# Ledger of designs, part 174: peptides against a protein of PDB entry 2Q3Z

Target 1, 272 residues: chain A of PDB entry 2Q3Z
Amino acid sequence: YVLTQQGFIYQGSAKFIKNIPWNFGQFEDGILDICLILLDVNPKFLKNAGRDCSRRSSPVYVGRVVSGMVNCNDDQGVLLGRWDNNYGDGVSPMSWIGSVDILRRWKNHGCQRVKYGQCWVFAAVACTVLRCLGIPTRVVTNYNSAHDQNSNLLIEYFRNEFGEIQGDKSEMIWNFHCWVESWMTRPDLQPGYEGWQALDPTPQEKSEGTYCCGPVPVRAIKEGDLSTKYDAPFVFAEVNADVVDWIQQDDGSVHKSINRSLIVGLKISTKS
Target 2, 254 residues: chain A of PDB entry 2Q3Z as posed
Amino acid sequence: YVLTQQGFIYQGSAKFIKNIPWNFGQFQDGILDICLILLDVNPKFLKNAGRDCSRRSSPVYVGRVGSGMVNCNDDQGVLLGRWDNNYGDGVSPMSWIGSVDILRRWKNHGCQRVKYGQCWVFAAVACTVLRCLGIPTRVVTNYNSAHDSNLLIEYFRNSEMIWNFHCWVESWMTRPDLQPGYEGWQALDPTPQEKSEGTYCCGPVPVRAIKEGDLSTKYDAPFVFAEVNADVVDWIQKSINRSLIVGLKISTKS

## One batch from the design tools (peptide; made by RFdiffusion4, then SolubleMPNN)

Design b2_p26_1_s2 (from b2_p26_1, 13 letters changed)
Fold by OpenDDE base, seed 5:
Structure b2_p26_1_s2 (fold): chain B 272 residues (1-272), chain A 26 residues (1-26)
Amino acid sequence: as target 1 above (272 residues)
Amino acid sequence: SQQELHEQAVRRTKERRDELLALLAR
């Protein structure tokens, strides 16, 4: 979870699982320094540097900051999300083979957002950053497991801010979603919630005013404790939802409109 | 100072990283 630089990200469908090779590269030259810069440009540091620095001892705090900073929504974050197959002014999300190039591009261009990412790219970059910062982290892929052979693949409808399905945009059926799980103690919660914590850096919904998600104990999600910080209802829906209606905003953010939880997803994590 | 606090935070982060690496290398 920390030592492995070369790994795989699982993609595809529950029936046809595939993987892509990925260079996490958490020990490559300059990557740690870039991760430290990421912390130094986060909104909380800019607002109150002393408070931010004091809280960096908490993996919970750092994880939440990283989940927000891996996307460029609301801040000087790393990646701009795009899902409309129009990548001509950047790099296609499907072309990335590692986190190192993304992070170096971000830094070398004055912490300008890198074009473009999708869920596995966001997750992979977050994984690299968290590993660099001494937090054991793995990428997790959740596949929509339709119990019924006829249950449509997660039909993600991208709607504009007005709720209109843009007809010309190919219905991107997301058969999978990626996020990260990090190993943390949770001194901010009741005993027993230590262990794997879900974090989602893909910009989907705002949490406390920022496009970030988690950390939330995987145990809480499994046990249905939706009152647990942070964002338990959202993560629960990510794991269990059959249909997600997405609203895409002009800033590249994606908002969930309707979650219909009918099917338990198949979750696969990286081994290390 | 803010600079000292920042330097301390960076040091602590590196220490956490090193500690974790040491544990995993056992």
Scores: peptide ipSAE 0.567, ipTM 0.929, DockQ to the pose 0.087
Fold by OpenDDE base, seed 4:
Structure b2_p26_1_s2 (fold): chain B 272 residues (1-272), chain A 26 residues (1-26)
Amino acid sequence: as target 1 above (272 residues)
Amino acid sequence: SQQELHEQAVRRTKERRDELLALLAR
């Protein structure tokens, strides 16, 4: 599946699974060059190019950089998040059909943020970039069941800056969330945490001062090892919380407000 | 030099990409 440029991103709900066709296009002309530009404009490169370049041999380091650079928060990242259904000055997140157009737009406009993305768009672009950089990556969808009290699924609500829950018709109610998993060894951790690592490029919480998330071993999340870097408590909550309330900020960032209970969500990886 | 480090990083990235392609082609 990792070699397939065409794939599907799973959306909808646990009861009504939907998918959208997506062109990841990791082998299309110029995409690798754009991914290399992405690395060259990251804050760590700008601060100390030599140190950044020396660390690019680490999939752990690169994964963390990419998770931060796919969103435009705090840097010259690719996508601006928006969830208020006001997309007239850009492209609706629902209109995208592939990562290639997004990346090309970003590069062609002088590395200016592309309007707009939501979770699956962030995840899909991150997946493309990571694949381009030689890191096996897949998109993961975690389903929430807002209406099924008997389902062991996460319920996520978006609130505005004033704490108001947006109505049922609002795109701010998440019935699902998307992130990526990348296959890598973890020489920086104790033995046994090699394999799939969760990364979340959707701007939600700051990690070490940047809107990025992961990599964290999927095994660590499954086993409840919340001490494992990076961002294990956050990712654990994304997959296990009954109800998560998010506050959306004007800058497109999302902040976690409440975590009530732990329910195992339905997680599905992308298929080609 | 910084330029040499950058060139090396690009080469290593391409090598990782090629290795991935080779592994998945098997």
Scores: peptide ipSAE 0.587, ipTM 0.934, DockQ to the pose 0.083
Fold by OpenDDE base, seed 3:
Structure b2_p26_1_s2 (fold): chain B 272 residues (1-272), chain A 26 residues (1-26)
Amino acid sequence: as target 1 above (272 residues)
Amino acid sequence: SQQELHEQAVRRTKERRDELLALLAR
C-alpha cells in the first residue's frame, strides 16, 4: 500500500499556526486517470491536441496547465472558488479532508466544477494532480506577518471592482494564503532558476488570458527578479503583501488588492 | 498522428510518475 500521503495543510496565522490533515491520495486507484482526463479537457488540448500532447514532456507547461485547470475559471476546471460563506448548494471548503473525493466528484459529474474551494483546497488538489503527473510538489502556506502588534485584525473586506464592500463582513481573516511549489528545471530561463517553482491555482489574476499563475522560480522571487516568467510580479506581491484586500468578482475569482507591502510572511512548506 | 502523440504523452507522463515514485520510495 503506497501510503496515502497524508499530509498537513498549514492554516491560521503566523502567531496561531493550525494544521489540517489532508489526504492527497495521489496514488489511489483511478486518480492518475482523472489527472490525465484533466489534461485532455484543458483548453490547449481542445484547441490543438497534437501541440498540447507534444508539450506535456515539459513540467513547466504541465504546471501552468494544472494551475489553470484546478480552478474552473475559463475552462472545465475542477473547483469553483467561493468565499462568502454561502455554501448551501455545495460543500463547504472547510469540510474537505482530501483531494481524492474532489477529483472523483469532478470526474463522476462529467468534469463539472466542484463546489467549493478556497486557497488551501486549490493548492491541495493542485499538489495531488502535479504529484500524479510525476512533478515533485508541495503545498506552501504564506502567513501574513503583521509585525505590528497593533495591526488590527485585517478585516478583509470583499470589495467589488469599484472598491465597494460586497456582502456581510466575512469574518474570514485571511491571515494566510496557500499555493504550491514544484521542483523543475527551467530551460526556458537563464541558468540558476532551476528548483522550486511557485504555482498558484487559486483564481486571482489572469495570466495570458487564463486564471493561472506560474511557474515562477522561488529564487527569482527571493532575488526580486520580477521579469522572470511566469507571473513574477504577482507571486512577489503574494509573498510580500501585508494587507490584502480581496476583490471577489462575479466569475468567482478573488483579486488581491495590495494596500501595504510590508514584511515577508512566514512561509511554511508541507513535508514531502 | 494525434492518437500517437497522445499515447506518447501518456507514456511519458507515466514514466515521469514512476521516476517520482521511485525517488519517494527511498
Scores: peptide ipSAE 0.587, ipTM 0.935, DockQ to the pose 0.081
Fold by OpenDDE base, seed 2:
Structure b2_p26_1_s2 (fold): chain B 272 residues (1-272), chain A 26 residues (1-26)
Amino acid sequence: as target 1 above (272 residues)
Amino acid sequence: SQQELHEQAVRRTKERRDELLALLAR
């Protein structure tokens, strides 16, 4: 399934799993050229082409670059994320049926950001690009995923005395989230962390100043080794976070009400 | 030269890609 050009992306909820057909098309004509352009417009190449080129032999490096370049944050990346259901000036994330069209649009419009993507779109495009560049990659859907801004493994909700959520919900729980896992060795880590590496191209948090995430060994996440690069705490929180409810009283005092572990649902990899 | 480095990088990328294509062909 890792090499399939046609597949499914899983969506919905753990209780109500659905999927969409997706054309990854990593081996279609012209896609390689587009992926090479993507590398050639990345900030690292623009800053120091020689250094960037020398590092393209590393799937770790390339994976991290692609994670950053699939989103248009910080660079000439492919997709602009939007979640507010206002897509009139672009294409609804829900309307995409493949990565090829997205990549072609990006290239044909002078590497201008394509509007719009959400998590599965980001993941699918990243999957296409990585596969195209010779890195075995799959899309992963995790249900009830968390976004932890502080990488503190906590999702915090502030409530008033009536139990109403206060302020902007910066930390969130989605019904599902999609990212990619790529197969690679990790010579930059201790032995045993080769294999599947999580990468998240959805712009959520900055890693080393760029909206990118990973690669981090899936094994490290499973074992709770949060010291492993890259972005282990963040990825760990996507699959395991505690939920803390805080009560803010009228006097401004904040009290911890409930501490409960977030139960993350089923993890599903790409299937054909 | 910078151009040579880029060409080498492209070749290496294509080699990695070809390895996947070879797997697909099995």
Scores: peptide ipSAE 0.588, ipTM 0.937, DockQ to the pose 0.085

Design b2_p26_1_s3 (from b2_p26_1, 14 letters changed)
Fold by OpenDDE base, seed 5:
Structure b2_p26_1_s3 (fold): chain B 272 residues (1-272), chain A 26 residues (1-26)
Amino acid sequence: as target 1 above (272 residues)
Amino acid sequence: DRVKLAEEAEKRTKENREKLLKLLAE
């Protein structure tokens, strides 16, 4: 989970699992420097450098920072997400074959957002950065499935504050979603929540004012402890919901409504 | 090791800040 530089990202559906080769490349030349630059451009560093640096030994802290900085929402983050199949002014998310090229492009272009990413791209870059920073991390793919063992699609609707579906927004239909899990202790929680922690760098919902997600103990999600920080209800919904309503606020923030029926998904993780 | 990386980050803070400012100015 730290030493492996080459791996696979799982995609497809629950019934037809496929994978793509991916170069994580956390030990390639210059990647550590880029990861450190990523930390040094984060809003917390800019606000208080001394405090930020003193907390970089905490994988909980670093994980949360990285989840926010892999996307360019709210900061000088790495990737701009796009899902409308209009990628002519950048690189198609489907064209990436590794994290190294993305990170180098970001750095070499003055920390300008790289176009474009989707869930597995965000997850893969986050995985590279976290591994580079000494945090055991794996990419996780969740396939939405029905109870009858048939593969379901995740349907996402964008709604305004009044619950009205936005006509200008295309329905997003996904058969899978990707995020990362990182191994860490949780001294900030009650005993027993050490181990794998879910982090989601795909910009979906704001957490404490920024597009980030986690870390939340996988155990908490499994046991349904939705009071556990960070973002347990959101991650729980990612794993279990087949239909998600996105509520967009006037300020552009997006929130998930967690009032739909829950369907158990199939989770697949990468192996070191 | 996370501790070593954190220490390295602190040591390189000044250097990285300068690099960052240069990069962001481009």
Scores: peptide ipSAE 0.016, ipTM 0.471, DockQ to the pose 0.090
Fold by OpenDDE base, seed 4:
Structure b2_p26_1_s3 (fold): chain B 272 residues (1-272), chain A 26 residues (1-26)
Amino acid sequence: as target 1 above (272 residues)
Amino acid sequence: DRVKLAEEAEKRTKENREKLLKLLAE
């Protein structure tokens, strides 16, 4: 989980699993230096360098920083996400075959955001950085994941009596979603939550004002302990949320139309 | 990769949301 530089990222669907080869390259020349630059340009360092540096011995702290810095939202992060198939002014997310080129491009262009990434690209770059910093990390793919915007364990759609979608929220379901899990102790939590911790660098929701997610114990997610920091409700929903359609009648009454139970939560981790 | 299941709309009312929450609490 630290020493392996070559691997595979799982993609596709639950019924049709596929993978792509990926060069993590955490030990290639200059990559460690780039990872240190990433830490040195993070908002917490810029605000108080001494405090930030004193906390870099904590994998919990570093994991959360990396989760935020892999995306360019709110900071000088590495990747700009794009999902609309308009990639002519950059590199298609599907074209990347490793983290090294992405990180080098970022650094060589003055820490300007690299165009473009999607979930597996964000996850893979985060995996490289965390491994480079000595944190055992793996990429995780979950098929039929949910993007719960309100952390209520439901993907909610409101419809009128004619079946037309109502509301201003764009709820998303991923055919697959990738994030990372890192092995660490959790001295900031009650005993028993050491082990794999979920971190999600794909910009989806803000956590404490920043587009970052985790670390949250995988055990907490499995046991349904949604009070555990960080971002347990969000991560839980990514793997367990149901899709619910609600119909609003003319009188304003709301009725449950369909509880769409999809095959959700099929999680596959990288072998190393 | 993501699939958008619903188009953005501008007609959902606060009242609708409140009624939904009430329904879920029952």
Scores: peptide ipSAE 0.029, ipTM 0.372, DockQ to the pose 0.012
Fold by OpenDDE base, seed 2:
Structure b2_p26_1_s3 (fold): chain B 272 residues (1-272), chain A 26 residues (1-26)
Amino acid sequence: as target 1 above (272 residues)
Amino acid sequence: DRVKLAEEAEKRTKENREKLLKLLAE
């Protein structure tokens, strides 16, 4: 989870699982430095460098920072999300084959947001950064499955201001979502919540004013302990069946409009 | 300015690298 640089990101549907090869590349030249830059441009560091640095020994803290910094929402983060298939002024999310190019582009362009990412891109970059920082991390894909009675998934629908689904259903209906899980202790929680922690760098909802998510113990989600920080209710909804309707603006900005709970999903984690 | 921010961050990174690596190794 830390040493592997090559892997697969799972996509598609529960009925038809696809994967893409992905170069995480956490040990490639300059990537560590870029990850450190990422930390040094985060809002918490800019506000109080000493406080931020003193907390960097905590994978909980670092994980939360990274989840926020992988997206460019609210900060000088790495990726701009876009889902409307209008990628002419950037790179299609489907074109990326690894995190290294994304991170290098971000740094080389003065920490300018890279266009564009979607869930698996966000997750993969987060995975790279976290691994680079010594935090065991894997990408997780949750599939929408109408037949899976044991798992719940997020289905995202992008709608216009009139509530109409935009674009081709095949492109706009996401039957899967990706995030990361990181292994860490949780001294900030009651005993027993150490282990895999869910983090979601895809900008969906604000947590404490920032588009970030987690870490939340996977165990807490499994056990339905929604009081557990961070963002347990949100992650619970991700792993359990929620249909999220998003209003997509012409500029690619997305706003959550309606949340419908549907119990659907197969969770698959990367093995590398 | 994003470029300036990045440059400053690089400087800080260099200065704090050793400290950070020690912290991350704990």
Scores: peptide ipSAE 0.035, ipTM 0.610, DockQ to the pose 0.794
Fold by OpenDDE base, seed 3:
Structure b2_p26_1_s3 (fold): chain B 272 residues (1-272), chain A 26 residues (1-26)
Amino acid sequence: as target 1 above (272 residues)
Amino acid sequence: DRVKLAEEAEKRTKENREKLLKLLAE
């Protein structure tokens, strides 16, 4: 999980699984240095360098920082997400073949956000960074299908105050989503939650004010322990078919409501 | 990635709740 530099990222649908080759490249020249820069520009470091550095021995802490820094939301993070198929002013998310180019571009342009990423790109970059930092990590793909009863569904609707669906994006569902799982102990939790921890660097919801997600024990999600930090309810929704309603108010404010309907989908984890 | 979803997808999700609960109990 740490030594493998090349692998595959699974995409497509539950019925038609696709994969793309991906160069994680955690041992390529300069990549470790870039990962360290990533830590040094995170908001926690900027606020209190001494405190941040003192906590870098914790994979829980580092994992959460990396989850937030892989996306550029709220910080000098690596990637800007875009899903509207308008990529003319950057690089299409579908064109990336590895994490190395992305990280080098980010660093070489003064930690300017790289355009553009989607879930698998975010996950892959996070995987590279975490591996560089000595944290065993794998990319995970969860498949969803509106027509497959065995798939986990994340359905997102934008609704007005009357509960009516608004706009074309209101009728969207994830056909697949990618995140990472990292192996770590959880001294901050009760015994038994060591092992694989889910982290999601794709900017979807704020956790404690930052677009980050996890780490949360995979075991906790599997067992339905939604009280377990971090972000267990959110991750549970990712792996179990949930309906997410975004309620838009007249003032333009948006509120999230999660309607839980647990459907276990097809999850594929890398073995390297 | 995202796909266009019909409202029927929500119904199907709810229908599979019992199956999920069984899996969680394992």
Scores: peptide ipSAE 0.043, ipTM 0.372, DockQ to the pose 0.013; fails the geometry check

Design b2_p26_1_s4 (from b2_p26_1, 15 letters changed)
Fold by OpenDDE base, seed 4:
Structure b2_p26_1_s4 (fold): chain B 272 residues (1-272), chain A 26 residues (1-26)
Amino acid sequence: as target 1 above (272 residues)
Amino acid sequence: MQKKIAEEAEKRTKERREELLEQLAK
């Protein structure tokens, strides 16, 4: 997980799984230096350099910092996300073939955000950075991935009498979503939560005021321990949310129905 | 690219509307 520089990232949909080759390139020239710059421009370092540096021995701390710094939200982070298919003023997320060019562009342009990324780009860059810093990391793809915005572990669709979704459709399920899992001990938790930890660098929800996510033990998610830091409810919902339809009837009444045909979560972990 | 599957879900709901309403009536 640390040594491999080439790999595949899974994409597509649950029914039509695809993959792309990706060059993580964690050992290429200058990449480690860029990763160190990333740490040195993070908000915690800028606030208190001594405290930040003293905590860099913790993969938990570093993982959380990297999760936040891979996106440019709230900081001088690496990537700007965009999903509207308008990429003319930058690079299409679909055109990237590796993390190295992204990181070099970021650094060479004075740590200016790189346009543009989507989930697998965020995840791949995070994977590169974490590997550079000696943290075993893999990219994970989750098909039918939920984005729960109100922490109720539900994806709620409001529908008219014809079943058409109403409102802003802010809560949604992605055909796929990517994040990373990193191997680390969790001395900050009760025993038994060492191992793979989920980290999500795609800016979806704020965690403690910053667009970052994790680390949260994969075991905690599997066992439904939602009290476990960090961000267990959010990550749990990505893979386990139930879908609820609020259906308006002809008489104006609203009825709740569990949508059993839309199944959230099919997680695929990579070995590279 | 990533895509929302809400439209697909909407279609399925529409197609199963009558069945769903029947279930709610029970």
Scores: peptide ipSAE 0.377, ipTM 0.730, DockQ to the pose 0.009
Fold by OpenDDE base, seed 1:
Structure b2_p26_1_s4 (fold): chain B 272 residues (1-272), chain A 26 residues (1-26)
Amino acid sequence: as target 1 above (272 residues)
Amino acid sequence: MQKKIAEEAEKRTKERREELLEQLAK
């Protein structure tokens, strides 16, 4: 995981799985320096450098910092996300073929946000950074990935009498979503949660006021331990959320129905 | 990457609603 510089990222859909080659390039010239800069411009360092530096021996701490810093939300992070197909003032997320170019662009432009990223780009850059910092990391793809915004483990749709979705459609399901899993011990948790930890650098929800996610033990997600820090409910929902339809009936009553036609979650962990 | 709700799933949801309404009418 740490040694591989080139790999594949899975994309597409559950029915049509695709992959793209990706250059992680964690050992390329200057990349380590860029990763260190990333740490040195993080909000925690700026607030208290001594405290931040003292905690950099913890992969839990570093992982959380990297998760927040790969996106430019709330900080001088690396990537700006965009999903509306309007990329004329930057680079299309689909055009990237590796993390190295992104990181170099970020540094060379004075740590200005790179335009643009989507989930696999965020994940891939995070993977590069974490590997560069000596944390075994892999990119994970989850098909039919849910975005739960209210931490109820449900994707809720309100529907009229005709079954048409009403409202802002704030909670949605991605065709696929990518994040990373990093191998680390969890001395901050009860025994047994060492191993793969999920980290999600795509800005979806705030965790403790910052667009970051994790680390959370993959085991905790698998076992349904939603009390486990960090962000277990959110990550759990990404892979396990139920889709609920609130259907308005003719009499004005609302009926709750589980929509089994929309199955959330098909996770693929890679060795790349 | 895109947010999705399959049209087919919407159709099935509608069908399910109809089924539920039929059940309630019994």
Scores: peptide ipSAE 0.036, ipTM 0.512, DockQ to the pose 0.008; fails the geometry check
Fold by OpenDDE base, seed 5:
Structure b2_p26_1_s4 (fold): chain B 272 residues (1-272), chain A 26 residues (1-26)
Amino acid sequence: as target 1 above (272 residues)
Amino acid sequence: MQKKIAEEAEKRTKERREELLEQLAK
């Protein structure tokens, strides 16, 4: 979880699981220095360097910072996400084979955002950074991963009388989604929440005003403790959301239907 | 590549519907 530089990231779908090789490269030349630069350009450091540095001994704090800084939303972060299959002005997310090139590009271009990433790219870069900083970390893949946008633990689809999805703002289920889990103690929580913590660097929802997610104890998600910092409801929904169809009729009436064909969540944790 | 499964399903449903309509029109 710290020493392994080469690994695999799981992709595809629940029915057709695929994997790609990935070079995390946390011990390659200059990578640690780049990770330190990442910390030194984060908004909290820029606001109060002394306070930020004093908190870097906390994996909880560092994990949350890294979650925010791996994406370029809200800050001088590493990666710009794109999902529309138009990558002509950058590098296709599918072209990356490791974190090292991404981090070097980011640093060498004056900490300008690298184009482009998707979930596994975000997760892999976060994994590299966290490992560099001495935090045991693994990439996790969740198939049929829900993106709850309104914090109600539901994925809601609005449909017409013919069952066709209506509206551009529909909530989403991804074929797969990747994030990271990091091993740390949680002195900020009640006893028993030490261990694996979920962190999601893919910009999906804002947490305390910033596109970041976690750390949240995997145990809390498993036990349904949604009050646990950070972002337990969102992460819980990624793996446990129920799907609801709102069927609109011509008379303006709406019928609620539970969609039992769409099962959210099949999580695979890597061993390395 | 990440894909929204609902959008893909809708696309397939639409395509199937179109195929059925074409068959009925014959």
Scores: peptide ipSAE 0.386, ipTM 0.737, DockQ to the pose 0.008
Fold by OpenDDE base, seed 3:
Structure b2_p26_1_s4 (fold): chain B 272 residues (1-272), chain A 26 residues (1-26)
Amino acid sequence: as target 1 above (272 residues)
Amino acid sequence: MQKKIAEEAEKRTKERREELLEQLAK
């Protein structure tokens, strides 16, 4: 979780699981220095360097900073996300084979955002950075991963009488989504929440005004403790959201139905 | 590449509806 530099990232779908090799490269030359630069360009450091530095002994604090800085939303972060298959002005997310090249490109271009990333790229870079900083971290993949946008723990579809989705499709389920889990104590929480903490560097929803997510205890998610900081409801929904269909009837009425054919969440963790 | 699975969900819902209607018709 700290020492392994090469590993695999799981992709594909729940029915057709795939994996790709990935070079995390946390011990390669200059990578630690780049990770330190990442910390030194974060908004909190720029606002108050002394305060930021004083908090870097906390893996909770650092994890949250890294979650925000791996994406370029809101700051001088590392990666710009793109999902529309138009990558001609950059590098296709599917072409990356490791974190090292991404981090070096970011630094060498004056901390300009690297084009482009998707979830596994964000997660892998975050994993590299966190490992460099001495935080045990692994990439996780969740199949049928829900993106709840209104914090109601539901994925809601409006459907006609034939079951075809109508209207706004803002809420969605991904074939797969990747994030990281980091091992840390949680002195800021009640006892029992030490261990694996979920962190999500893919820009999906804002947390306290910034595109970041976590850390949240994996245990809290398993036990359904949604009051636990940070971002427990969002992470819970990724793996446990219920799917609800609002079905229009022939008479114009609307019927609420739980969709039991679509099961959200199948999480697998990597060892490297 | 990440993809939305909404289309598959639509198909499954339609199939489920058809199955239910068939059952009710019996």
Scores: peptide ipSAE 0.380, ipTM 0.733, DockQ to the pose 0.009

